# Peptides against a protein of PDB entry 4J2C, part 94

Target 1, 107 residues: chain A of PDB entry 4J2C
Amino acid sequence: MEDPFFVVKGEVQKAVNTAQGLFQRWTELLQDPSTATREEIDWTTNELRNNLRSIEWDLEDLDETISIVEANPRKFNLDATELSIRKAFITSTRQVVRDMKDQMSTS

## One batch from the design tools (peptide; made by RFdiffusion4, then SolubleMPNN)

Design b2_p26_5_s3 (from b2_p26_5, 11 letters changed)
Fold by OpenDDE base, seed 4:
Structure b2_p26_5_s3 (fold): chain B 107 residues (1-107), chain A 26 residues (1-26)
Amino acid sequence: as target 1 above (107 residues)
Amino acid sequence: DEALKKYYEKLLKHLSEEERKKLLEK
């Protein structure tokens, strides 16, 4: 059995890409109201929020797995490099999500 | 093992049954 961490990581990566596209559209809709309908704004906003929530949900558990691994290094035998990569992924992804959420909350 | 159990539980719950099945086949 392969490590399911990578599967979840892949899901997060896809969700991030989707969210970034939605975020771009969201900003465009707000920048040019003449081209924006309430329906599209609502749809885009909802889809974006849903994706961000999904990402955060995944990241939370991914982060917890890091803690589990670090607390039980002999059980998992992950090398330091891989663990660092996992941590960096979580940290950087959280920042990406945070940036989008910050802009949404202030707009 | 409790640690392993927790580890997998944290991850597998994010996967569909099909994804879990595929994962087990590998």
Scores: peptide ipSAE 0.604, ipTM 0.885, DockQ to the pose 0.795
Fold by OpenDDE base, seed 2:
Structure b2_p26_5_s3 (fold): chain B 107 residues (1-107), chain A 26 residues (1-26)
Amino acid sequence: as target 1 above (107 residues)
Amino acid sequence: DEALKKYYEKLLKHLSEEERKKLLEK
């Protein structure tokens, strides 16, 4: 069986893209209230928050897999470059999520 | 192997049945 890490990574990447789209719409709705219905605002806000939480959940498990690999390096045979890429993905994705959450909390 | 088991459990739970099947095919 192939390593499922990159499959989950791909799913997270897609979820991030979806969240970014929702965030963009969320921003647009707030910038022009005349074009925004309460229903769309609520729906967009809820969908965005749900997506962000889902991403965070996935990242937690991805992060733990790194810990498992680092504790058992010979068992998984992953080189330093691959581990660095995995870590960088988690770190950068968390930052993207955090940035959106921060903007939502201040609005 | 406990480490391998835990590793896969952490990942496979995020996959659909179809995605898991695809992994098994490879």
Scores: peptide ipSAE 0.599, ipTM 0.884, DockQ to the pose 0.781
Fold by OpenDDE base, seed 3:
Structure b2_p26_5_s3 (fold): chain B 107 residues (1-107), chain A 26 residues (1-26)
Amino acid sequence: as target 1 above (107 residues)
Amino acid sequence: DEALKKYYEKLLKHLSEEERKKLLEK
């Protein structure tokens, strides 16, 4: 039986890709007002914020699974390498989200 | 067990019924 962590990880990765696309469009709209309508700016901004929030919530669930595993090593027996990979994914993904949020707050 | 139950509940809630079925078949 496959560990469902990887499936959820994949969903988060897809959400990140979606957010990055929205962020790119958001940047383009701000850089060239001639191509931007108020409606698209508002839609893109809201979709991006909602997507980032969703990712953050999913990361909290993934992070909690790590805590469960570490608190119950005899039940899961995941090796140090796999745990490191999972932690690195959460950390790096949080950083990606933070970078986008920081740029949005300063623009 | 409680730990296992909590672990899977945290993850499976993100999956569709079909995705859960695929996991059980592996």
Scores: peptide ipSAE 0.600, ipTM 0.884, DockQ to the pose 0.730
Fold by OpenDDE base, seed 5:
Structure b2_p26_5_s3 (fold): chain B 107 residues (1-107), chain A 26 residues (1-26)
Amino acid sequence: as target 1 above (107 residues)
Amino acid sequence: DEALKKYYEKLLKHLSEEERKKLLEK
């Protein structure tokens, strides 16, 4: 049986890519108001926020699984390298989300 | 095993029924 962690990780990665695309469009719309409709701005903003919230939700539980594994090493038998990769993924993804959120909050 | 149970519960809730089904097949 496949470890569900990797499936959720994959979903988060896809969501990040989607969010980055939405963020790019969001910046473009705000940079040239003459070519942007209020409807598209609102749609893009809402979609972006929803994606970011979804990612954060996933990351919280992914992070908790790390704690579970670390507290029960004999039950999961994950090597240090794999655990490090999982931690790095969560940390780096949180940073990516935070960067987008920071820019949105100041605009 | 509570640790394993909690581990899977934290992850499976983020998956669709179809995705959970695929995991079970493996």
Scores: peptide ipSAE 0.604, ipTM 0.886, DockQ to the pose 0.786

Design b2_p26_5_s4 (from b2_p26_5, 9 letters changed)
Fold by OpenDDE base, seed 3:
Structure b2_p26_5_s4 (fold): chain B 107 residues (1-107), chain A 26 residues (1-26)
Amino acid sequence: as target 1 above (107 residues)
Amino acid sequence: DEALEKYYEKLFKHLSEEERKKLLEK
């Protein structure tokens, strides 16, 4: 049986890509008002925020799996390298989300 | 095992039934 962590990781990665696309559009709409309608701004903003929130929620679950593994090393056969990679993914993804949120809050 | 069950529960809730089925078969 394959570890489902990688499937969820993949889903989070796809969600990040979607959020980044929305974020790019969000910035474009704010930078060029002539191309922006209030409806699209509102839609993009809401979709982006919802996506970011969803990613954060998924990352919490992934992070909790790390804690479970670390608390039960005899029950899981993950080596230190793989565990580090998983931690790095969570940390870096949280940073990406935080960066977008910070830019949205200051706009 | 409680730890294993909790681990998979945290992850499987993000997967479709088809994805779960595929993983269980591997």
Scores: peptide ipSAE 0.622, ipTM 0.905, DockQ to the pose 0.780
Fold by OpenDDE base, seed 2:
Structure b2_p26_5_s4 (fold): chain B 107 residues (1-107), chain A 26 residues (1-26)
Amino acid sequence: as target 1 above (107 residues)
Amino acid sequence: DEALEKYYEKLFKHLSEEERKKLLEK
């Protein structure tokens, strides 16, 4: 059986791209009220938050898998490079999500 | 194996039935 990590990783990557698009629209709507409806603002905000929440949920478990692997290195055939890549992905993705959330909370 | 079981459980719950099926077939 293939390692399902890459599938979840792929889902997270897609969700991040979607969230970034929604975030961009969110900022545009707030910056130009003349072209924004309350309905679109609410929809965009909700969709964005849902995406971010989904990403965080995935990242939590992805991060846990790292801990499992590190605690049981002989049970998995992952080398240091692969593990490093996975860690970097989680770290960088969390930062991207955090940045968007921080901006939303201060707006 | 407890470690392996926990590892896969952490991941499979994020997958659709279709995705799970594809992985299990390989």
Scores: peptide ipSAE 0.621, ipTM 0.904, DockQ to the pose 0.786
Fold by OpenDDE base, seed 4:
Structure b2_p26_5_s4 (fold): chain B 107 residues (1-107), chain A 26 residues (1-26)
Amino acid sequence: as target 1 above (107 residues)
Amino acid sequence: DEALEKYYEKLFKHLSEEERKKLLEK
């Protein structure tokens, strides 16, 4: 059985890409209200927030899996490099999400 | 094993039934 971590990681990556696209559109809509409909603004905003929440939800559990692995190294046999990659992914992804959220909160 | 169980529980809940099925088949 493949490690489900990678499946969830993949889902997060897709969600991030989607969120980034939505965020770009969101910024465009806010930059030029004359070209923006309320419907699109609302849709984009909601979709973006939903994606961000989904990402955060996934990241939380991914992070917890790291803790589980680190607490039980003999049971999982993951090398340090792989764990480092997983940690880096979580950290960097959280930063990406945070950056978008920060901009949304200040707009 | 509790650790393994927790590990998979944390991950499987994010997967669809189909995805879970695929993983279990591998």
Scores: peptide ipSAE 0.626, ipTM 0.905, DockQ to the pose 0.809
Fold by OpenDDE base, seed 1:
Structure b2_p26_5_s4 (fold): chain B 107 residues (1-107), chain A 26 residues (1-26)
Amino acid sequence: as target 1 above (107 residues)
Amino acid sequence: DEALEKYYEKLFKHLSEEERKKLLEK
């Protein structure tokens, strides 16, 4: 059986791409109100929040798997490089989400 | 193994039934 970590990682990556697109549109709508309808603003905002929440949901469990692996190194034959990659992915993705959330909260 | 079980449970809950089945077949 293949490691399901990569499947969940893939889902997160797709969600990040979607969120970044939505965030870009959200920014554009707020920067030029003349081109923005209330309906599109609401839709974009809601979709963006939903995607960000989904990402955070996945990251929490991904992060917990790291803890499980680190607590049981002999049961999981992951080399240092792979573990580092997983940690870096979680850290960097959280930062991406945080940056978007911070901008949304200040607008 | 409890550790392995927890590991997979944390991940499988994010997957559809179809995705889980595909993984179990590999």
Scores: peptide ipSAE 0.626, ipTM 0.906, DockQ to the pose 0.804

Design b2_p26_6_s1 (from b2_p26_6, 12 letters changed)
Fold by OpenDDE base, seed 4:
Structure b2_p26_6_s1 (fold): chain B 107 residues (1-107), chain A 26 residues (1-26)
Amino acid sequence: as target 1 above (107 residues)
Amino acid sequence: SELEERLKEEEERKKKLEELHKFYYE
């Protein structure tokens, strides 16, 4: 059985890319109200929040897998490099999400 | 609608969670 970590990781990466695009549009809409409709602002905001929420939930699940792997190293047979890559991915992605959320909450 | 979007996201999450459970928790 293939490790589903990579499947979820891939979906998180796609969601991050989508969120970044939505965040850019969100910023543009707020910076120039004359070109922004309420419908687009609402849609963009909701889609962005949905993507960020999805990412956060997936990251929690991925983070839990790391705890399981570390508690059962023989069962999963992951080397230190792979485990470090997984941890780094979760940490860096959480930071990306946090940065967007911080900007949204202060706007 | 917002509800439909939330439901869709929840269904996708459930599928991913099932996959993770099969590999890591069983």
Scores: peptide ipSAE 0.459, ipTM 0.832, DockQ to the pose 0.545
Fold by OpenDDE base, seed 3:
Structure b2_p26_6_s1 (fold): chain B 107 residues (1-107), chain A 26 residues (1-26)
Amino acid sequence: as target 1 above (107 residues)
Amino acid sequence: SELEERLKEEEERKKKLEELHKFYYE
């Protein structure tokens, strides 16, 4: 059985790309209100928030898998490099999400 | 609709969680 960590990781990566696109549009709409409808602003805001929430949920699940592996090293036999890559992905992705959320909360 | 989208997302999340559970808890 292939490790499903990579499947979830891939979906998180896609969700991040989607969120970044929505975030860019969100900033554009706020920078030029004359070209923005309230409907698009609301839609973009809601879609962005939903995407960010989805990413956060997936990251929690991925983080739990790391804890399980570290608690059962002989069962999974993942080397230190692979574990470091997985941890780095979660940490960096959380930071990306945090940065977007921080900007949204201050706007 | 928003509800339909959320339901779809929940189903996808459930599927991913099930896959993770099968690999990491069994």
Scores: peptide ipSAE 0.454, ipTM 0.827, DockQ to the pose 0.562
Fold by OpenDDE base, seed 1:
Structure b2_p26_6_s1 (fold): chain B 107 residues (1-107), chain A 26 residues (1-26)
Amino acid sequence: as target 1 above (107 residues)
Amino acid sequence: SELEERLKEEEERKKKLEELHKFYYE
């Protein structure tokens, strides 16, 4: 069986790209209210929040797999480089999400 | 609708979780 970590990782990456686009639009809408409708603001905000929530859930699942691998090193036999890449992906992605959430909360 | 989208997202998450479970817990 192929390791599904990469499948979930890929979907998280897609969700991040989508969220970044939504976040950019969100900022544009708030920067110029004269060109923004309340409907689009609400839609963009909701879609962005939903995407961020989805990413956070997936990251929790991916993070759990790390714990399982580290608790059972002989079963999975992942090298240190691979584990580092996986951990770095989770950490960096969490930071990206946190940065967007922080900006949304202060707006 | 928003509800339909949430349900769809939940189903997708469930599928991903199931695949992870098959590999990492079994």
Scores: peptide ipSAE 0.453, ipTM 0.828, DockQ to the pose 0.576; fails the geometry check
Fold by OpenDDE base, seed 5:
Structure b2_p26_6_s1 (fold): chain B 107 residues (1-107), chain A 26 residues (1-26)
Amino acid sequence: as target 1 above (107 residues)
Amino acid sequence: SELEERLKEEEERKKKLEELHKFYYE
Protein backbone atom coordinates (compact mmCIF):
# COMPACT_ATOMS: atom_id res chain seq x y z
CA MET B 1 0.00 0.00 0.00
CA GLU B 2 1.31 3.41 -1.00
CA ASP B 3 1.61 6.10 1.65
CA PRO B 4 -1.47 8.33 1.33
CA PHE B 5 0.38 11.33 2.79
CA PHE B 6 1.10 12.72 -0.67
CA VAL B 7 -2.55 12.50 -1.64
CA VAL B 8 -3.62 14.69 1.24
CA LYS B 9 -0.64 16.96 0.65
CA GLY B 10 -1.74 17.45 -2.93
CA GLU B 11 -5.26 18.33 -1.92
CA VAL B 12 -3.94 20.81 0.64
CA GLN B 13 -1.81 22.44 -2.03
CA LYS B 14 -4.83 22.74 -4.30
CA ALA B 15 -6.87 24.26 -1.49
CA VAL B 16 -4.09 26.75 -0.77
CA ASN B 17 -4.07 27.88 -4.38
CA THR B 18 -7.83 28.28 -4.31
CA ALA B 19 -7.68 30.21 -1.05
CA GLN B 20 -5.03 32.54 -2.42
CA GLY B 21 -7.23 33.36 -5.37
CA LEU B 22 -10.22 33.98 -3.15
CA PHE B 23 -8.12 36.09 -0.81
CA GLN B 24 -6.96 38.24 -3.69
CA ARG B 25 -10.54 38.81 -4.80
CA TRP B 26 -11.56 39.47 -1.21
CA THR B 27 -8.99 42.26 -0.91
CA GLU B 28 -10.06 43.75 -4.24
CA LEU B 29 -13.71 43.82 -3.25
CA LEU B 30 -12.93 45.56 0.03
CA GLN B 31 -10.57 47.98 -1.67
CA ASP B 32 -13.24 49.33 -4.02
CA PRO B 33 -16.73 48.96 -2.56
CA SER B 34 -18.29 50.67 -5.58
CA THR B 35 -17.46 47.65 -7.71
CA ALA B 36 -18.49 45.09 -5.13
CA THR B 37 -21.91 43.62 -4.50
CA ARG B 38 -22.92 42.36 -1.09
CA GLU B 39 -23.55 38.96 -2.62
CA GLU B 40 -20.04 38.63 -4.01
CA ILE B 41 -18.43 39.87 -0.81
CA ASP B 42 -20.36 37.37 1.26
CA TRP B 43 -19.74 34.51 -1.17
CA THR B 44 -16.03 35.23 -1.41
CA THR B 45 -15.66 35.56 2.35
CA ASN B 46 -17.50 32.33 3.04
CA GLU B 47 -15.65 30.35 0.38
CA LEU B 48 -12.34 31.65 1.65
CA ARG B 49 -13.13 30.71 5.24
CA ASN B 50 -14.29 27.27 4.15
CA ASN B 51 -11.08 26.65 2.23
CA LEU B 52 -8.92 27.79 5.12
CA ARG B 53 -10.81 25.54 7.51
CA SER B 54 -10.38 22.58 5.18
CA ILE B 55 -6.64 23.20 4.99
CA GLU B 56 -6.29 23.46 8.75
CA TRP B 57 -8.12 20.19 9.31
CA ASP B 58 -5.98 18.38 6.75
CA LEU B 59 -2.82 19.77 8.32
CA GLU B 60 -3.86 18.37 11.68
CA ASP B 61 -4.23 14.94 10.12
CA LEU B 62 -0.88 15.21 8.38
CA ASP B 63 0.79 16.38 11.57
CA GLU B 64 -0.56 13.36 13.40
CA THR B 65 1.00 11.02 10.84
CA ILE B 66 4.39 12.56 11.57
CA SER B 67 3.94 11.92 15.27
CA ILE B 68 3.07 8.30 14.55
CA VAL B 69 6.11 7.83 12.32
CA GLU B 70 8.45 9.35 14.88
CA ALA B 71 7.00 7.11 17.57
CA ASN B 72 7.42 4.02 15.38
CA PRO B 73 10.53 4.58 13.26
CA ARG B 74 11.22 0.91 12.59
CA LYS B 75 7.69 0.24 11.38
CA PHE B 76 7.67 2.92 8.70
CA ASN B 77 11.40 3.37 8.06
CA LEU B 78 10.93 6.74 6.38
CA ASP B 79 13.93 8.59 5.04
CA ALA B 80 15.01 11.44 7.30
CA THR B 81 15.02 13.85 4.38
CA GLU B 82 11.47 12.99 3.42
CA LEU B 83 10.30 13.38 6.99
CA SER B 84 11.92 16.80 7.09
CA ILE B 85 10.14 17.79 3.89
CA ARG B 86 6.81 16.70 5.33
CA LYS B 87 7.37 18.74 8.48
CA ALA B 88 8.43 21.77 6.47
CA PHE B 89 5.32 21.54 4.32
CA ILE B 90 3.03 21.55 7.32
CA THR B 91 4.88 24.40 9.02
CA SER B 92 5.00 26.62 5.95
CA THR B 93 1.40 25.94 5.00
CA ARG B 94 0.20 26.79 8.49
CA GLN B 95 2.03 30.08 8.20
CA VAL B 96 0.36 30.87 4.89
CA VAL B 97 -3.06 30.17 6.36
CA ARG B 98 -2.31 32.17 9.49
CA ASP B 99 -1.25 35.18 7.44
CA MET B 100 -4.52 35.21 5.53
CA LYS B 101 -6.58 34.71 8.67
CA ASP B 102 -4.76 37.53 10.44
CA GLN B 103 -5.54 39.93 7.61
CA MET B 104 -9.17 38.88 7.54
CA SER B 105 -9.61 39.29 11.29
CA THR B 106 -8.30 42.84 11.21
CA SER B 107 -10.66 43.85 8.42
CA SER A 1 -25.87 25.01 -2.59
CA GLU A 2 -23.90 25.79 0.54
CA LEU A 3 -25.24 22.67 2.22
CA GLU A 4 -24.28 20.46 -0.70
CA GLU A 5 -20.78 21.93 -0.73
CA ARG A 6 -20.32 21.30 2.98
CA LEU A 7 -21.52 17.73 2.63
CA LYS A 8 -19.16 17.14 -0.28
CA GLU A 9 -16.21 18.54 1.66
CA GLU A 10 -17.06 16.41 4.66
CA GLU A 11 -17.22 13.26 2.56
CA GLU A 12 -13.89 14.01 0.95
CA ARG A 13 -12.33 14.64 4.34
CA LYS A 14 -13.76 11.39 5.64
CA LYS A 15 -12.19 9.47 2.78
CA LYS A 16 -8.80 11.09 3.34
CA LEU A 17 -8.94 10.31 7.03
CA GLU A 18 -9.84 6.71 6.32
CA GLU A 19 -6.92 6.33 3.93
CA LEU A 20 -4.50 7.80 6.45
CA HIS A 21 -5.89 5.59 9.18
CA LYS A 22 -5.51 2.43 7.13
CA PHE A 23 -1.86 3.14 6.44
CA TYR A 24 -0.68 4.55 9.76
CA TYR A 25 -2.74 2.61 12.28
CA GLU A 26 -2.82 -0.83 10.71
Scores: peptide ipSAE 0.454, ipTM 0.826, DockQ to the pose 0.576

Design b2_p26_6_s3 (from b2_p26_6, 12 letters changed)
Fold by OpenDDE base, seed 2:
Structure b2_p26_6_s3 (fold): chain B 107 residues (1-107), chain A 26 residues (1-26)
Amino acid sequence: as target 1 above (107 residues)
Amino acid sequence: MEEEEEEEREKRREEARKKLREYYYS
């Protein structure tokens, strides 16, 4: 069986793209009340929140795999470079999510 | 820009998660 890490990674990347689009719209709606309805604001906020939650959940799953690999290095036979890339992806993606969440919570 | 149905995406996520479990917890 092929390592499915990249499959989940891909889904996370798609979700990030979606979330960033929603976040952009969210900011636009709040910056220009004349073009915003409460319905769209609520919808956008909800969709964004759901996407971010989804990403966070998947990142937890990915992070768990890192722990498993590090606990069983011979079983998975991943080199340091690949493991580093995986860790970097999780770290950077968490930061992206955190940045959006921080801005939402302060608005 | 391609828009995906949430249900379809969730299905893919579930499948991916299943594979992840099968691979790493086998």
Scores: peptide ipSAE 0.545, ipTM 0.855, DockQ to the pose 0.758
Fold by OpenDDE base, seed 3:
Parts: C-alpha cells; sequence; structure tokens
Structure b2_p26_6_s3 (fold): chain B 107 residues (1-107), chain A 26 residues (1-26)
C-alpha cells in the first residue's frame, strides 16, 4: 500500500487555495459595503470558516501521523528529509490559516 | 476554476482519511 500522506496533503492544499479565494472575497466585501449584500457577506464568512475548520482537522490528522512515525521508526523507515518536509508543510499551513483567522476576528 | 460540489470534496476527504488510518494504524 502506498503512503496516503500525500493524498491528504493534496486535499489540504486544494482547500487552502479555496479558502484564500474566499478570504479575498470576504476582504473585498468588507472594504466596499456599497457593492456588498449582507447575504453574500454571511455566506462568504460561513464558507470560509467551514473551509478553515476542515483544513485544521486534516492538519491534526497529518500531525498525528508524524508522531506515529517518530514512535515507530523501524516500521515506516521514512527519510529524515521527507519527515522534515512533512513537518514544515503542517507548520506553514497552520500559519496561513491562523493569519486568516486573526484578521477575521479583528474585523 | 471549476467549483466542486461540497459533497464530492467531503467524500474524497473521508476516503483519504480512511486510507490514512489503514496505513498508519495497521
Amino acid sequence: as target 1 above (107 residues)
Amino acid sequence: MEEEEEEEREKRREEARKKLREYYYS
């Protein structure tokens, strides 16, 4: 069986792109209220929050796999560089999500 | 970009999550 880490990683990457698009629209709607409806603002906000929550959930699963690999090195025998790449992806993606959430909470 | 159905995306996520569990928790 092939390591499915990259499958989840790929879905997270797609979700991040979607969230960034929603975040951009969210920002535009709040910057120009004359062109925005309450309906679109609410929809965009909810969709964005849901997407971010899904990303965070998937990142938790990916992060747990890191712990499992580190606890069972002989079973998985992952290259140290690959493990570092996986950790970096989780860390950087969490930061991207956090940045969006921080801006939403202060607006 | 083409918008995906949320249900379709969720199915892919669930399938991926299932494979993740099968691989790492076997």
Scores: peptide ipSAE 0.541, ipTM 0.851, DockQ to the pose 0.778
Fold by OpenDDE base, seed 1:
Structure b2_p26_6_s3 (fold): chain B 107 residues (1-107), chain A 26 residues (1-26)
Amino acid sequence: as target 1 above (107 residues)
Amino acid sequence: MEEEEEEEREKRREEARKKLREYYYS
């Protein structure tokens, strides 16, 4: 079996792109309330929050795999570069999610 | 831009999680 880490990574990346689109729309809706309906605001907000939550969940799963690999290095035979890439992805993605969440919490 | 339904995404996520568990916990 091929390492499914990249599959989850790919889904997370897609989710991030979706979230960023939703976040942009969310910002636009709140920026011009006269043209925004409560329904669209609520929908966008909920979709965005759900999306971000899913991302965070998947990142936890990915992070756990790293711990497993580090505990069993010979079993998985991943080099330091690959592990660094995986860790960097999780760290940077968490930051992206956090940034959006922080902005939403203050609005 | 690719648009997909949440249900389709969730199915892929579920399958991916299953594979993840199979690969890393077996």
Scores: peptide ipSAE 0.545, ipTM 0.856, DockQ to the pose 0.728
Fold by OpenDDE base, seed 5:
Structure b2_p26_6_s3 (fold): chain B 107 residues (1-107), chain A 26 residues (1-26)
Amino acid sequence: as target 1 above (107 residues)
Amino acid sequence: MEEEEEEEREKRREEARKKLREYYYS
């Protein structure tokens, strides 16, 4: 069996791109209410929140795999450089999600 | 990036999570 880490990583990356698009629209709708319907605001807000939650969930799963690998180095024999890349991806993606959530909570 | 239906994405996520569990908890 191939390591499925990159599969989950790929889905997270797609979700981030979707969330960024929704976030941009969300910002535009709230900036000029005259161009926005209540229905679109509610829909956009809900879709954005759902996307962010799914990303966070997947990141938790990915982060757990890191702990498993580090606890069982001989079993997985993962290259140190690859492990660093995986950790960096999780850290940076969490930051991106946090930044959007922070702006939503203050708007 | 191409737009896709949320249902299709969720299906892929579920499959990926299943594989993740099988690989890392085997």
Scores: peptide ipSAE 0.545, ipTM 0.856, DockQ to the pose 0.732

Design b2_p26_7_s1 (from b2_p26_7, 16 letters changed)
Fold by OpenDDE base, seed 3:
Structure b2_p26_7_s1 (fold): chain B 107 residues (1-107), chain A 26 residues (1-26)
Amino acid sequence: as target 1 above (107 residues)
Amino acid sequence: SREEEEKRRRELREELRKFIEEKLEE
């Protein structure tokens, strides 16, 4: 069976792009209340939060697989470079999500 | 749609789980 990590990674990347778009709109709505309806603010906020939670869930699954791979190196045969790339993706993506969440919590 | 997206995400999570389990059983 082929390693589905890259497929999940791709879906997470797409979800991040979607979240960033929602976050940008969320910011715009809060910056100019005259152009924003309460309905759009609520919708955008809820969609953004749900999207971020989904990303975090996927990252947890990916992170768990890395731990399992590292505990069973001979079964998976992934070199240090590939593992480093996977870890870096999870770390950087978590940071992107955290940055958005931090800004939402202070607004 | 959102429903289709969630279905795809569930399928991917399942594929990830199955891949890991298969490798561990080898």
Scores: peptide ipSAE 0.490, ipTM 0.876, DockQ to the pose 0.895
Fold by OpenDDE base, seed 1:
Structure b2_p26_7_s1 (fold): chain B 107 residues (1-107), chain A 26 residues (1-26)
Amino acid sequence: as target 1 above (107 residues)
Amino acid sequence: SREEEEKRRRELREELRKFIEEKLEE
């Protein structure tokens, strides 16, 4: 069986892009309430939060796989570069999610 | 659709789990 990490990574990246689009719309709606309906604000907020939670869930799964791989290096044969890339992806993606969540919590 | 996306996510999580389990059992 082929390692599905890169496939999951790709789906997480797509989810992040979707969340970023929703976040942008969310900020626009809140910046100009006269052009926004409560329905769109609520929908956008809900979709954004749901997407962010899904991303965080996927990141936890990916992070767990890294721990398992590091505990069993000979079973997976991943070099340091690949592991570094995977770790960096999780770290950077968590930061992106955190930044959006922080801005939402202060608004 | 959202439903299709959720289905895909579940499938990928399962694939990830199966991959890990397969490797650990080898």
Scores: peptide ipSAE 0.495, ipTM 0.877, DockQ to the pose 0.852
Fold by OpenDDE base, seed 4:
Structure b2_p26_7_s1 (fold): chain B 107 residues (1-107), chain A 26 residues (1-26)
Amino acid sequence: as target 1 above (107 residues)
Amino acid sequence: SREEEEKRRRELREELRKFIEEKLEE
């Protein structure tokens, strides 16, 4: 069976891009209430939160695989470079999500 | 749609689980 990590990574990246777009719209709606409808605000907020939650879920699964691979190196043919890339992706993506969540919670 | 997206995500999570499980069983 082929390692599906890169496929999941790709889907997470797509979700991040979507979330960033929603976040941008969310900030725009809050900055100019005169052009914002309650319906769009609610929709955008809910879509954004749902998207972020999904990303976090996927990151948890991906992060777990790292621990499993490191605990069973002979069962997985991954070099240090590949593991580093995977770890960096999870870390950086978590930071991106955290930044958006922090701004949402303080607004 | 959101439903289709969630279905795909569930499938991917399952694939990831199965991959890891298979490797650990070897």
Scores: peptide ipSAE 0.493, ipTM 0.876, DockQ to the pose 0.868
Fold by OpenDDE base, seed 2:
Structure b2_p26_7_s1 (fold): chain B 107 residues (1-107), chain A 26 residues (1-26)
Amino acid sequence: as target 1 above (107 residues)
Amino acid sequence: SREEEEKRRRELREELRKFIEEKLEE
């Protein structure tokens, strides 16, 4: 069976892009209430939160695979470089999500 | 659609689980 990590990674990246778009719209709506309806604000907020939760869920699964790989190095054909790339992706993506969540919680 | 996205995500999570499980059982 082929390692599906890169496929999940790709889906997470797409979800991040979607979330960032929603976050941008969210900020715009809150910055100028005259151009926003409660319905759009609620919709945008809900979609954004759902996307962020989905990303976090995927990151948890990906992070678990890292731990398993590190505990069973002979069962997985991953070199140090590939492992570092995977770890970096999870770390950086978590930061991106955290930044958006922090801004939402303080608004 | 949102439903399609969730379906795809569930499938990917399952694939990830199966991959790991298969490797650990080898």
Scores: peptide ipSAE 0.495, ipTM 0.877, DockQ to the pose 0.837; fails the geometry check

Design b2_p26_7_s2 (from b2_p26_7, 19 letters changed)
Fold by OpenDDE base, seed 5:
Structure b2_p26_7_s2 (fold): chain B 107 residues (1-107), chain A 26 residues (1-26)
Amino acid sequence: as target 1 above (107 residues)
Amino acid sequence: SREEEEKRREELRKELKAFVDALLAS
């Protein structure tokens, strides 16, 4: 079976970009209430949270594949470099999501 | 569209799920 990791990675990256755009708008709306409607604030907030949840869902699945590979080194011939790249992607992406969630919870 | 994008994401999640299941069964 073909490894779909890189395809999912690409979709996660797209979702991160979307979330970052929504997060930027979210901060702008809260910063200037005179130009913001409750409708747009609610929509932006909900869309942002939905995107973040989608990212976290994909990261959990990607992380599971790594755990399985590491537990079965004889079955899978992924070199150390590729495995490191995959781990780094998950770690860094989780941090990006965490940063946005932290700011949302404190605002 | 947003709906089409969500459908694509769901399909990819299904593919990844199948891959994970295959790994666990190996």
Scores: peptide ipSAE 0.213, ipTM 0.747, DockQ to the pose 0.587; fails the geometry check
Fold by OpenDDE base, seed 4:
Structure b2_p26_7_s2 (fold): chain B 107 residues (1-107), chain A 26 residues (1-26)
Amino acid sequence: as target 1 above (107 residues)
Amino acid sequence: SREEEEKRREELRKELKAFVDALLAS
C-alpha cells in the first residue's frame, strides 16, 4: 500500500486552520456577550470541539505509524529527516490543540 | 459542505487505518 501520511497531514492542517478560526470567534463571542447569541456560541463551541476531536483522532493514527516505522526502519523508505518532520508535526499539532483545549476549559 | 468534508475525512481515516493494519500485519 502507498503511504497516505502526507494526505492525512494535509487534512489535519486544514482542520487546525479551521479550528483556529473557530477558536478566535469563540473568544470574541465570549468577550462581548452583547454581540453574541447563545445559538452562535453553542454552534461555534460544538464546531470547534468537533474539529479538535477529529485532529486528535488523526494524530493518534499518525503517531502509530511513527512507532511502527521506528520499530522496523528497514521496512520503509523513510530517511531520518522525513521521520523527524513527521514526528515534529504530530508534536507541534498536539501542542496547538492542547493550548486551545486548555483555554476552553479555563473559560 | 460540512457533510461532504466529513465524508472525505472518514474516507481518509479508513485509508490510513488500512495502511496501519497492513503495517501491523506484515
Scores: peptide ipSAE 0.211, ipTM 0.744, DockQ to the pose 0.599
Fold by OpenDDE base, seed 2:
Parts: sequence; structure tokens; C-alpha cells
Structure b2_p26_7_s2 (fold): chain B 107 residues (1-107), chain A 26 residues (1-26)
Amino acid sequence: as target 1 above (107 residues)
Amino acid sequence: SREEEEKRREELRKELKAFVDALLAS
């Protein structure tokens, strides 16, 4: 079976970009309520949460594949550099998501 | 569209799940 990591990674990156856009709009709506309807605030909030949850879901799955590869280094033809890139992607993406979630929880 | 995007993500999740299961089974 073909390794789908890079495809999933791409979709996660797209979801992150979408979430960042939604987060920006979310902050704008909260900063100036006169320019926003309750419906838009709710929609933006829900869409943002859905995107973040989707990202976290994918990251967990990606992390599992890495664990399997690390446990069986001789079976998989991934070099140390590629493995490092994958791990770094998950770590950094989790941080990005966490930062947005932290700000949402404080508002 | 939003619906199309969600469908694509669902498919990818299934593919990844299948891949993981295959790895664990080997």
C-alpha cells in the first residue's frame, strides 16, 4: 500500500491556512461587534473549531504512522531526514493549533 | 465547495487508516 503521508500533510496544511483565515475573521468580529451579526460570529466560530478538530484528528493519525516507522526502521525505506521532517511538521502544526485554541478559550 | 472538501478529507482519513492498519498487521 502506498504511503499517503504527503497527501494528508498537504490537506492538513490547507486546513491550517483555512483555520488561520477563520481565526483572523473571528478576532475581527470580536474586536468590532458593530460590524458583525450573531450569525456570522457563530458560523465563524463553528467553522474554526471544526477545522481545528479536523487538523488534530489528522495529526494523531500521522503521528501513529511515525511511531510505527520508528519502531521498525529496517522495514521502511525512510531516511532520517524525511522522518525528521515529518516529525517536525506534526510538532509545529500542533503548536499552531494550540495557539489558536488557547486564544479562543481566553475569549 | 465545502462539501467536496469534506468528502476529500474523509477519503484521505480512510486511506490513512487503511495504511496504518496494514502497517500494524505486518
Scores: peptide ipSAE 0.214, ipTM 0.746, DockQ to the pose 0.587
Fold by OpenDDE base, seed 3:
Structure b2_p26_7_s2 (fold): chain B 107 residues (1-107), chain A 26 residues (1-26)
Amino acid sequence: as target 1 above (107 residues)
Amino acid sequence: SREEEEKRREELRKELKAFVDALLAS
């Protein structure tokens, strides 16, 4: 069976870009009330939270594949370099999501 | 559209799930 990791990774990256755009708008709306309606604030907040949740969900699934391969290194055709790249992607993406969530929690 | 994008993502999640299940079963 073909490994779909890179395809899912691409979709996660797109979701991150979308979330970052929503996060930027979210901060702009909170910083300048004259340009913000309650409706847009609520919409942006909800869309952002939903996107972040989806990303976290996908990262958990991706992380599971890595755990399985690491437990059976000789059983699957993935070298250490590729595994490192995959792990780094998950770790860095989780950090990006966490940073946005932390800022939302303190606002 | 948003609905089409969500459907595509769901299909990808299913593909990944199938891959994971195959790994666990091997």
Scores: peptide ipSAE 0.201, ipTM 0.737, DockQ to the pose 0.622

